# Ledger of designs, part 64: peptides against a protein of PDB entry 7C96

Target 1, 73 residues: chain A of PDB entry 7C96
Amino acid sequence: PVIPDDFRCPISLELMKDPVIVSTGQTYERTCIEKWLQAGHGTCPKTQQTLTSTVLTPNYVLRSLIAQWCEAN

## One batch from the design tools (peptide; made by RFdiffusion4, then SolubleMPNN)

Design b2_p22_7_s2 (from b2_p22_7 with A15Q T16E T20A H22E)
Fold by OpenDDE base, seed 2:
Structure b2_p22_7_s2 (fold): chain B 73 residues (1-73), chain A 22 residues (1-22)
Amino acid sequence: as target 1 above (73 residues)
Amino acid sequence: SLVDEIVAGGHAALQEALAAYE
């Protein structure tokens, strides 16, 4: 089935397994955004806004929604 | 991997990938 856009990582374009929220409010796959940060990028991949923090907050709501979608599909 | 390439290329690579795959 077609994966909802909101469930896909903006970087990998794959279904997110461990979605995390950055300071701009955008959500990415943890491994992808960690690589991005480790590469020295200080901006949000999707919005190009400067990240005010490198803290990554688990998006448990989205994780749950994705899990529910996977169960149904 | 594609992710590694996008990360290395930064915003330019990301925009290119989005144009090609979305």
Scores: peptide ipSAE 0.597, ipTM 0.907, DockQ to the pose 0.871
Fold by OpenDDE base, seed 4:
Structure b2_p22_7_s2 (fold): chain B 73 residues (1-73), chain A 22 residues (1-22)
Amino acid sequence: as target 1 above (73 residues)
Amino acid sequence: SLVDEIVAGGHAALQEALAAYE
């Protein structure tokens, strides 16, 4: 089935397994955004806004929604 | 990998990938 856009990482375009929120409010797959930050990028991949923090906050709600979707599909 | 290439290329590479796969 077609993966909902909100469930796909903006970088990998794949279903997120460990979604995390950056300072701009956008959500990415943890491994993808960590690679982005480690490469020296200080901006949000999707919006190009400067990140005010490099803290990554787990998006538990989205993780649960994705899990429910996977179970049903 | 494709992700590694996007990360290395930054915003330009990301936009290119989005145009190709979306």
Scores: peptide ipSAE 0.596, ipTM 0.907, DockQ to the pose 0.831
Fold by OpenDDE base, seed 1:
Structure b2_p22_7_s2 (fold): chain B 73 residues (1-73), chain A 22 residues (1-22)
Amino acid sequence: as target 1 above (73 residues)
Amino acid sequence: SLVDEIVAGGHAALQEALAAYE
């Protein structure tokens, strides 16, 4: 089935399993954004805005929505 | 992997990937 765009990581373009929110409000797969930060990038991949924090907040709402979609598809 | 290439290439690589695969 076609994966909804909002459920795909902007970096990997794959269905997110552990979505996390960065300081700009954008959501990424945890492993992808951690690699991005570890590589020395201090910007948001999608918006190119400078991150005001490197804290990654789990997006539990999106995780639940993805789980529901996976159960139905 | 594609992810590793994007991370290494930064924004330029990311934009190329989006244009080609999204």
Scores: peptide ipSAE 0.595, ipTM 0.907, DockQ to the pose 0.870
Fold by OpenDDE base, seed 5:
Structure b2_p22_7_s2 (fold): chain B 73 residues (1-73), chain A 22 residues (1-22)
Amino acid sequence: as target 1 above (73 residues)
Amino acid sequence: SLVDEIVAGGHAALQEALAAYE
């Protein structure tokens, strides 16, 4: 079935397994955004806004929603 | 990988990928 856009990483375009929230409020797959930051990019991939922090916060709600979707599809 | 290429290319590569796959 078609994966909801909100469940796909903006970088990999794949279903997120470990979604994390950046300072701009956007959510990415952890490994993708970590690679982005490690490459020296200090901006949000989705919005191009400058990140005010490199802290990555687990998006537990989204993780749960994705799990529920996967169970149903 | 595609992710590695996008990361290396930054915003330009990301926009190109989005245009191609979405």
Scores: peptide ipSAE 0.599, ipTM 0.908, DockQ to the pose 0.870

Design b2_p22_7_s3 (from b2_p22_7, 6 letters changed)
Fold by OpenDDE base, seed 5:
Structure b2_p22_7_s3 (fold): chain B 73 residues (1-73), chain A 22 residues (1-22)
Amino acid sequence: as target 1 above (73 residues)
Amino acid sequence: SLVDEIVAGGHEALKKALEEYE
């Protein structure tokens, strides 16, 4: 099945399992963005915007949508 | 892994990866 683009991590390009939102509003797979931050980067991978915070917020809505999609496909 | 390569390469590596798969 074709995975919706919004369900793919911008970094891994794979279906997200634990999507988290960064300060710029973009969503990534938790492990991917954590590695990015741990590598010393302070920007949003997708937009190149400077992150105003390194706090990662779980995207529960997207997580639910992805789960629903997985059940249907 | 792809993720590791992107992390190591930063934005440029990510850009290239996105060009290939998007």
Scores: peptide ipSAE 0.066, ipTM 0.657, DockQ to the pose 0.899
Fold by OpenDDE base, seed 4:
Structure b2_p22_7_s3 (fold): chain B 73 residues (1-73), chain A 22 residues (1-22)
Amino acid sequence: as target 1 above (73 residues)
Amino acid sequence: SLVDEIVAGGHEALKKALEEYE
């Protein structure tokens, strides 16, 4: 089935397993955004906005929604 | 991997990938 865009990581383009929110409000797969940050980037991959913080917040709601979607599809 | 390529290429690589896969 077609994966909803909001369920795919903007970086990997794959279904997210451990979605995290960055300071801009965008969500990415944890490992992807961590690699991005480790590479020295200080911007949001999708929006190109400068990150005000490198703190990554787990998106539990989205994780749950994705899990439910996977069970149904 | 694709992810590694995107990370290495930065925003330009990401934009290109998004154009191809979305």
Scores: peptide ipSAE 0.087, ipTM 0.685, DockQ to the pose 0.887
Fold by OpenDDE base, seed 2:
Structure b2_p22_7_s3 (fold): chain B 73 residues (1-73), chain A 22 residues (1-22)
Amino acid sequence: as target 1 above (73 residues)
Amino acid sequence: SLVDEIVAGGHEALKKALEEYE
């Protein structure tokens, strides 16, 4: 089935397994955004907004929703 | 990988990838 857009990482375009939220409120796969930050970028990949923090917050709600979707499909 | 290419290319690479794959 077609993966909902909100369940796809904006970077990898794949179903997220460990979604994390950045300071702009956008969500990415942890490994993807970590690599982005380690590469020296200080902006949000999706919005190009400057990140006010490099803290990555686990999106537990989305993780659960994705898990439920995977079980049903 | 696609991820590596996007990371290396930055925002421009990401924009291009999103246009082609979304």
Scores: peptide ipSAE 0.062, ipTM 0.654, DockQ to the pose 0.891
Fold by OpenDDE base, seed 1:
Structure b2_p22_7_s3 (fold): chain B 73 residues (1-73), chain A 22 residues (1-22)
Amino acid sequence: as target 1 above (73 residues)
Amino acid sequence: SLVDEIVAGGHEALKKALEEYE
């Protein structure tokens, strides 16, 4: 089935397994955004906005929604 | 990998990838 766009990581373009939220409110796959930050970038990949923090917050709601979607499809 | 390419290329690589898949 077609994966909803909101369930895809903006970087990997794949279904997210461990979605995390950055300071701009955008969500990415944890491994993807960590690599981005480790590469020395301090901006949001999607919006190019400067990150006010490099803290990554787990998006538990989205993780749950993705899990439910996977079970149904 | 795609992720590695995007990380290496930064925003330009990401923009290109998004243009191809959106």
Scores: peptide ipSAE 0.047, ipTM 0.629, DockQ to the pose 0.905

Design b2_p22_7_s4 (from b2_p22_7 with A12E A15Q T16K T20E H22E)
Fold by OpenDDE base, seed 1:
Structure b2_p22_7_s4 (fold): chain B 73 residues (1-73), chain A 22 residues (1-22)
Amino acid sequence: as target 1 above (73 residues)
Amino acid sequence: SLVDEIVAGGHEALQKALAEYE
């Protein structure tokens, strides 16, 4: 089945397993955004907005939705 | 990997990847 766009990481384009929210409100796979930050990028990959914080907040709601989708498909 | 290439290339690499693989 087709993976919903909101369930795919903007970087890897794969189904997210550990989605995290950055300061701009966008969500990415944790490992992908961590690599991005470690490479010295201080902007949001998707929007190019400057990140006001490097804190990554787990997106528990999305994680749950993805899990439910995976169980049904 | 593709992810590593995107990370190394930054926004330009990301846009190219999206155009080619999405």
Scores: peptide ipSAE 0.608, ipTM 0.911, DockQ to the pose 0.830
Fold by OpenDDE base, seed 3:
Structure b2_p22_7_s4 (fold): chain B 73 residues (1-73), chain A 22 residues (1-22)
Amino acid sequence: as target 1 above (73 residues)
Amino acid sequence: SLVDEIVAGGHEALQKALAEYE
């Protein structure tokens, strides 16, 4: 089945397993955004806005929604 | 991997990948 756009990482374009929120409010797969930050990038991949923090906040709501979708599909 | 290439190339690589696959 077609994966909803909101469930796909903007970097990998794959279904997110461990979604995290950055300072701009955008959500990414944890491993992808960590690699991005480790490479020295200080901007949001999707919006190109400067990140005000490198703190990554787990998106538990989205994680739950994705899990429910996976169970049904 | 594709992700590694995008990360290494930054925004330019990311935009190129998105243009090819979306």
Scores: peptide ipSAE 0.613, ipTM 0.912, DockQ to the pose 0.792
Fold by OpenDDE base, seed 2:
Structure b2_p22_7_s4 (fold): chain B 73 residues (1-73), chain A 22 residues (1-22)
Amino acid sequence: as target 1 above (73 residues)
Amino acid sequence: SLVDEIVAGGHEALQKALAEYE
């Protein structure tokens, strides 16, 4: 079935497995955003806003929602 | 990989990818 847009990483466009939230509030697949940061980019891929922090916060709620969706589909 | 290419190209590459895949 079609993956809900909110469940897809803005970078990989794939279903997120380990979603993390950046300082701008946007959520990405952990591995994708880590690569982005490691490459020296200090901006949010989706919004282009400058990140005020490089801390990545696990999006447990979204992870759960994705898991529920996967179970149903 | 596509992700690696996007990361290397930054915002320009990302926007290009989004235009092609969305």
Scores: peptide ipSAE 0.609, ipTM 0.911, DockQ to the pose 0.868
Fold by OpenDDE base, seed 4:
Structure b2_p22_7_s4 (fold): chain B 73 residues (1-73), chain A 22 residues (1-22)
Amino acid sequence: as target 1 above (73 residues)
Amino acid sequence: SLVDEIVAGGHEALQKALAEYE
């Protein structure tokens, strides 16, 4: 079945397994955004906004929603 | 990998990837 856009990482375009929220409110796969930051980028990949913080917050709600979707599909 | 290429290329590479997918 077609994966909902909100469940795909904006970088990998794959179903997220460990979604994390950046300062702009966008969510990415942890490994993808960590690579982005390690490469020296200080902006949000999707919005191009400057990140006010490099703190990555686990998106537990989305993680649960993805799990539920996977069980049903 | 594709992710590595996007990370290395930054926003330009990301936009290209999105254009090819969508």
Scores: peptide ipSAE 0.612, ipTM 0.911, DockQ to the pose 0.884

Design b2_p22_8_s1 (from b2_p22_8, 7 letters changed)
Fold by OpenDDE base, seed 5:
Structure b2_p22_8_s1 (fold): chain B 73 residues (1-73), chain A 22 residues (1-22)
Amino acid sequence: as target 1 above (73 residues)
Amino acid sequence: PFEEFAADYTSEEVMEEILASL
């Protein structure tokens, strides 16, 4: 089945396994956004907005939704 | 609360590099 766009990482374009929220409110796969930050970038890959913080917050709700989707498909 | 700039990569180049490493 087709994976919902909101369940795909904007960077890897794959189903997210460890989704995290950045300061702009966008969600990415943890490993992808960590590599982006490690490369010295301070902007949101998708929106180009400046990040006000480098803190990554686990998106547990989305993780749960993705898990439920995987179980149903 | 602050950041320092690193390599001169475009957003697209960095994304492609990340994709290639996954």
Scores: peptide ipSAE 0.032, ipTM 0.603, DockQ to the pose 0.049
Fold by OpenDDE base, seed 2:
Structure b2_p22_8_s1 (fold): chain B 73 residues (1-73), chain A 22 residues (1-22)
Amino acid sequence: as target 1 above (73 residues)
Amino acid sequence: PFEEFAADYTSEEVMEEILASL
């Protein structure tokens, strides 16, 4: 089945397993965005906006939605 | 773990490296 775009990490383009939200409101796979930050970047990969924080907030709602989708497909 | 005002001169290269590490 076709994976909904909102369920794909903008970096890996794969189905997210541990989605996290950055300060701009965009969501990424944790591993991907952590590597981006560790490389010394301070912008949002998707929007190029400057991040106001390095805090990564788990997107529990999306995680649940993805889990439900995986269950059904 | 980044500098507050770091410039992203190698963004594309870094993205490729991330993809290669998956």
Scores: peptide ipSAE 0.076, ipTM 0.650, DockQ to the pose 0.048
Fold by OpenDDE base, seed 4:
Structure b2_p22_8_s1 (fold): chain B 73 residues (1-73), chain A 22 residues (1-22)
Amino acid sequence: as target 1 above (73 residues)
Amino acid sequence: PFEEFAADYTSEEVMEEILASL
């Protein structure tokens, strides 16, 4: 089955397992964005916008949607 | 794929290629 684009991490291009939201509203796999921030970057990889905060918020809605999709496929 | 993604991110040319693929 084809993985929906919204379920793929913009960085890894893989199905997200632990999706988190950054200050710009974009969602990434936790591990990917943490590595990005740890490398010293302060921008959103996808939008190039400066992050107003480095806080990562779990995207529980997306996590649930992905789980439901996995059950059906 | 992260290392490939982050490589040379400071280059505008590379950034454009990344954005085009997202």
Scores: peptide ipSAE 0.031, ipTM 0.553, DockQ to the pose 0.054
Fold by OpenDDE base, seed 1:
Structure b2_p22_8_s1 (fold): chain B 73 residues (1-73), chain A 22 residues (1-22)
Amino acid sequence: as target 1 above (73 residues)
Amino acid sequence: PFEEFAADYTSEEVMEEILASL
């Protein structure tokens, strides 16, 4: 089965387990984006936009959709 | 359950390579 693009982390390109939303609205795997931020980056990896906040909001809807997909595949 | 085939992208080595390529 092919993982839907929307379910893949823009950084790792792998299926997200703990998707979080950054200030730009993009979603990443928590571990990936945290390491990106810890590395000193203040921009959105995908869009290169400056982050207005480092707060990471859990994307519960996406997490649920991914869980449903994993159950079927 | 395709999740079991996912790579370990959380490792420091993998992350280092990913970050370097962005």
Scores: peptide ipSAE 0.029, ipTM 0.578, DockQ to the pose 0.049; fails the geometry check

Design b2_p22_8_s2 (from b2_p22_8, 6 letters changed)
Fold by OpenDDE base, seed 2:
Structure b2_p22_8_s2 (fold): chain B 73 residues (1-73), chain A 22 residues (1-22)
Amino acid sequence: as target 1 above (73 residues)
Amino acid sequence: PYAEFAADYTSEEVMEEILAEL
């Protein structure tokens, strides 16, 4: 089976375990986006838009969907 | 059972490689 694109981190390109949402609405793996921010970047890796905030919001809905998918596959 | 495809990218080396491609 193919992993749904929406379940893949735009950075790692792998199935997300701890998805978080940035200010632009895009979702990334927590570890990946944290390293991006720690490297001094202030933009969204996927859209190149400037981030309004560096706050990372857990995407609980997506986390649940991914968990369900993993259980079935 | 494809949970194994969820990778742990906490390694500095792995993250450096990813960041270099962005």
Scores: peptide ipSAE 0.026, ipTM 0.569, DockQ to the pose 0.049; fails the geometry check
Fold by OpenDDE base, seed 5:
Structure b2_p22_8_s2 (fold): chain B 73 residues (1-73), chain A 22 residues (1-22)
Amino acid sequence: as target 1 above (73 residues)
Amino acid sequence: PYAEFAADYTSEEVMEEILAEL
């Protein structure tokens, strides 16, 4: 089945397993965005906006939605 | 399930390639 765009990581382009929200409000796979930050980048990969914080907040709602989608497909 | 749709992006080489495209 076709994976909904909102369920794909903007970096890996794959279905997210551990989605996290950055300061700009965009969501990424945790491992992907951590490596982006570790590489010295201070911007949001998707929007190019400056990150005001390096804190990553788990997107539990999206995680649940993705899990439900996986169970149904 | 997730495993059927996800590729392996844990490798440093794979991630470097992805990052270079952003």
Scores: peptide ipSAE 0.027, ipTM 0.578, DockQ to the pose 0.050
Fold by OpenDDE base, seed 1:
Structure b2_p22_8_s2 (fold): chain B 73 residues (1-73), chain A 22 residues (1-22)
Amino acid sequence: as target 1 above (73 residues)
Amino acid sequence: PYAEFAADYTSEEVMEEILAEL
């Protein structure tokens, strides 16, 4: 089955397991964005916007939607 | 279900390779 684009991490391009939201509103796989930040980047990988915060907020709604999709596919 | 076929992109080796392409 084709993975919905909204369920794919902009970095890994794979189905997200632990989606988190950055200050710009974009969602990434936690591990991916953490590695990006650890590498010294201060911008949003997808939009190139400067991050106003490095806080990562779990996207529980998306995680639930992905889980439901995985159950059906 | 797709979940069992998902590749692991969380490994340091794979992650570094991906980041290098961004």
Scores: peptide ipSAE 0.025, ipTM 0.568, DockQ to the pose 0.050
Fold by OpenDDE base, seed 3:
Structure b2_p22_8_s2 (fold): chain B 73 residues (1-73), chain A 22 residues (1-22)
Amino acid sequence: as target 1 above (73 residues)
Amino acid sequence: PYAEFAADYTSEEVMEEILAEL
């Protein structure tokens, strides 16, 4: 079945395994956004907004929703 | 695929590098 766009990382376009939220509220795969930050970028890839923090917060709800979707499909 | 998320060519190159490492 088709993977919902909201379950795909904006960077890799793949189903997220460890989704994390950045300061702008956007969610990315942890590995992808960490590499982006390591490259010296201080903006949100999707919105180009400046990140007010480099803290990455696990998106537990989305992780759960993706897991449920995977079990059903 | 990710062009709409790249702010400039530098960002695009970085994302290409990230994708290559996946």
Scores: peptide ipSAE 0.051, ipTM 0.635, DockQ to the pose 0.056

Design b2_p22_8_s3 (from b2_p22_8, 9 letters changed)
Fold by OpenDDE base, seed 1:
Structure b2_p22_8_s3 (fold): chain B 73 residues (1-73), chain A 22 residues (1-22)
Amino acid sequence: as target 1 above (73 residues)
Amino acid sequence: PFSEFAADYTSEERMQEILAEL
């Protein structure tokens, strides 16, 4: 089935398993964004904006939506 | 101020390159 764009990590382009939100409001797969930050980057991969914080907030709503989609597909 | 709906300035191709570097 076709994966909704909002359910795919902007980096891996795969269905997100552990979506997290960065300070700019963009959501990524945790593994992807953590590697990006660990590499020394301080910007949002998608928007290139400087991150005001490196805190990663779990996107529980999206996680739930993805789970619902997976149940149906 | 910040917007949670900030514009996308990175192409999918660029994101693939980012992934390849990680």
Scores: peptide ipSAE 0.148, ipTM 0.680, DockQ to the pose 0.043
Fold by OpenDDE base, seed 2:
Structure b2_p22_8_s3 (fold): chain B 73 residues (1-73), chain A 22 residues (1-22)
Amino acid sequence: as target 1 above (73 residues)
Amino acid sequence: PFSEFAADYTSEERMQEILAEL
């Protein structure tokens, strides 16, 4: 079935398994955004906004929604 | 105001380029 856009990582375009929120409020797959930050970037890939923090907050709500979707599809 | 924070400035193609750089 078609994966909802909100469930796909903006970078990998794949279904997120470990979604995390950056300081701008955008959500990415943890692995993807960690690599981006490790490469020395300080901006949000999707919005180009400067990140005020490098802290990555787990998006538990989205993780749950994705899990529910996977169980149903 | 919130819409500005959620604004999209990259295309899917751009995001693929970013992925390729990782």
Scores: peptide ipSAE 0.140, ipTM 0.671, DockQ to the pose 0.043
Fold by OpenDDE base, seed 4:
Structure b2_p22_8_s3 (fold): chain B 73 residues (1-73), chain A 22 residues (1-22)
Amino acid sequence: as target 1 above (73 residues)
Amino acid sequence: PFSEFAADYTSEERMQEILAEL
């Protein structure tokens, strides 16, 4: 089935397994955004806004929603 | 205070380019 856009990492375009929220409020797959940050980038890939923090917050709600979607599809 | 939600400014094509750089 078609994966909801909100469930796909903006970078990898794959179903997120470990979604994390960046300072701009956008959510990415942890591994993807970590690589982006480690590469020296300081902006949000999706919005191009400057990140005010490098802290990555787990998006547990989204993780749960994705899990539910996977079970149903 | 909170600001408005950020809009999306990057296309999927751009994201693919970013992915290629990782």
Scores: peptide ipSAE 0.142, ipTM 0.661, DockQ to the pose 0.040
Fold by OpenDDE base, seed 3:
Structure b2_p22_8_s3 (fold): chain B 73 residues (1-73), chain A 22 residues (1-22)
Amino acid sequence: as target 1 above (73 residues)
Amino acid sequence: PFSEFAADYTSEERMQEILAEL
């Protein structure tokens, strides 16, 4: 079935397995955003806003929603 | 439902370019 856009990582365009929230409130796949940060970038890929923090917060709500969607489809 | 609340400045094509750089 068609994956909802909000469930796909903006970078990889794949269904997120470990979604994390950056300081701007955008969510990415952990692996993708970590690589972005490790490459020396300090901005949010989606919004180009400067990240005020490099802390990555697990998006447990979205993880749960994705899991529910996967179970139903 | 989340997308309408975020200002998007990066197209899917741009995101693919970013992915290629990683």
Scores: peptide ipSAE 0.150, ipTM 0.682, DockQ to the pose 0.043

Design b2_p22_8_s4 (from b2_p22_8, 8 letters changed)
Fold by OpenDDE base, seed 2:
Order: sequence, then C-alpha cells, then structure tokens
Structure b2_p22_8_s4 (fold): chain B 73 residues (1-73), chain A 22 residues (1-22)
Amino acid sequence: as target 1 above (73 residues)
Amino acid sequence: PYEAFAADYTSEERMQEILAEL
C-alpha cells in the first residue's frame, strides 16, 4: 500500500523505523539525520534552518502511528 | 510562525542528493 508522506523520512523517502525530531521540529529517520550531522552539517535538511541543538528527540507518537499502520497494512 | 518552521525548502530530488552525500 501507499505509505503516508508523514511516515516517510524526508531524506531516505522510506518508512521510518526510528523517527527522531530535530530542533526545527522536523522528523527524520535517526540513521539519516545522524549521518547528516556527522558530515558536519548544522542545518535542517528539509527547511534549511539552522539547528539550535544537535539533540535528537525520539518521536514516540509517530513511531506508534507507524506501528499501527504497519499492523493494519 | 509555525508555518515558517514547517515550510518545505527542498524537493525530493534535493533530498536524494543529500542522501547520496552521506
């Protein structure tokens, strides 16, 4: 089935397994955004805004929603 | 204000380029 856009990582375009929120409020797959940060980037890939923090916050709500969707599809 | 934070400034093609750089 078609994966909802909000469930796909903006970088990999794949269904997120470990979604994390950056300081701008955008959500990415953890591995993708970690690689981006490790490469020395300090901006949000999707919004180009400067990240005020490198802290990655697990998006538990989205993780749950994705899990529910996967169970139903 | 929130819309500014949620605004999309990259295309899917741009995101693919980013992925390729990783």
Scores: peptide ipSAE 0.124, ipTM 0.664, DockQ to the pose 0.043
Fold by OpenDDE base, seed 1:
Structure b2_p22_8_s4 (fold): chain B 73 residues (1-73), chain A 22 residues (1-22)
Amino acid sequence: as target 1 above (73 residues)
Amino acid sequence: PYEAFAADYTSEERMQEILAEL
């Protein structure tokens, strides 16, 4: 089935398993954004904006939506 | 100005390159 764009990590382009939100409001797969940050980057991959914080917040709403989609597909 | 839901300024191709570097 076709994966909704909002359910795919902007980096891996795969269905997110552990979506997290960065300070710019963008959501990524945790492993992808952690690797990006560990590589020394301080910007949002998608928007190129400087991150005001490196805290990663779980996107529980999106996780739930993805789970619902997976149940149906 | 800063926005919580900022627009996408990075192409999918660029994101693929980023992934390849990680």
Scores: peptide ipSAE 0.135, ipTM 0.685, DockQ to the pose 0.043
Fold by OpenDDE base, seed 5:
Structure b2_p22_8_s4 (fold): chain B 73 residues (1-73), chain A 22 residues (1-22)
Amino acid sequence: as target 1 above (73 residues)
Amino acid sequence: PYEAFAADYTSEERMQEILAEL
């Protein structure tokens, strides 16, 4: 089945396994956004907004929803 | 408003380019 857009990392376009939220409110796969930040970028890949923080917050709700979707499909 | 915020979004093509750089 088609993966819901909200369940896919904006960068990798793959189903997220460890979704994390950045300061702009966008969610990415942890590994993708970490590599982006490690490369010296300080902006949100999706919106190009400057990140006010580089803290990555786990998106537990989305992780749960993705898990449920995976079980059903 | 949401529409103004959404206008700042980058295309999936750009995201693929970003991925290629990682």
Scores: peptide ipSAE 0.144, ipTM 0.655, DockQ to the pose 0.042
Fold by OpenDDE base, seed 3:
Structure b2_p22_8_s4 (fold): chain B 73 residues (1-73), chain A 22 residues (1-22)
Amino acid sequence: as target 1 above (73 residues)
Amino acid sequence: PYEAFAADYTSEERMQEILAEL
């Protein structure tokens, strides 16, 4: 089935397995955003805004929604 | 289900370019 856009990582375009929220409120796959940060970037890939924090917060709600979708499809 | 605090400015093509740089 077609994966909802909100469930795909903006970078990898794949279904997110470990979604994390950055300071701008955008959500990415953990692996993708970590690589971005490790490469020396300090901005949000989607908005180009400077990240006020490099803390990555697990998006548990989205993780649950994705899991529910996967179970139903 | 989540909205950004600011508008998005990066196209899918741009995101693919970012991915290629990783």
Scores: peptide ipSAE 0.128, ipTM 0.686, DockQ to the pose 0.043

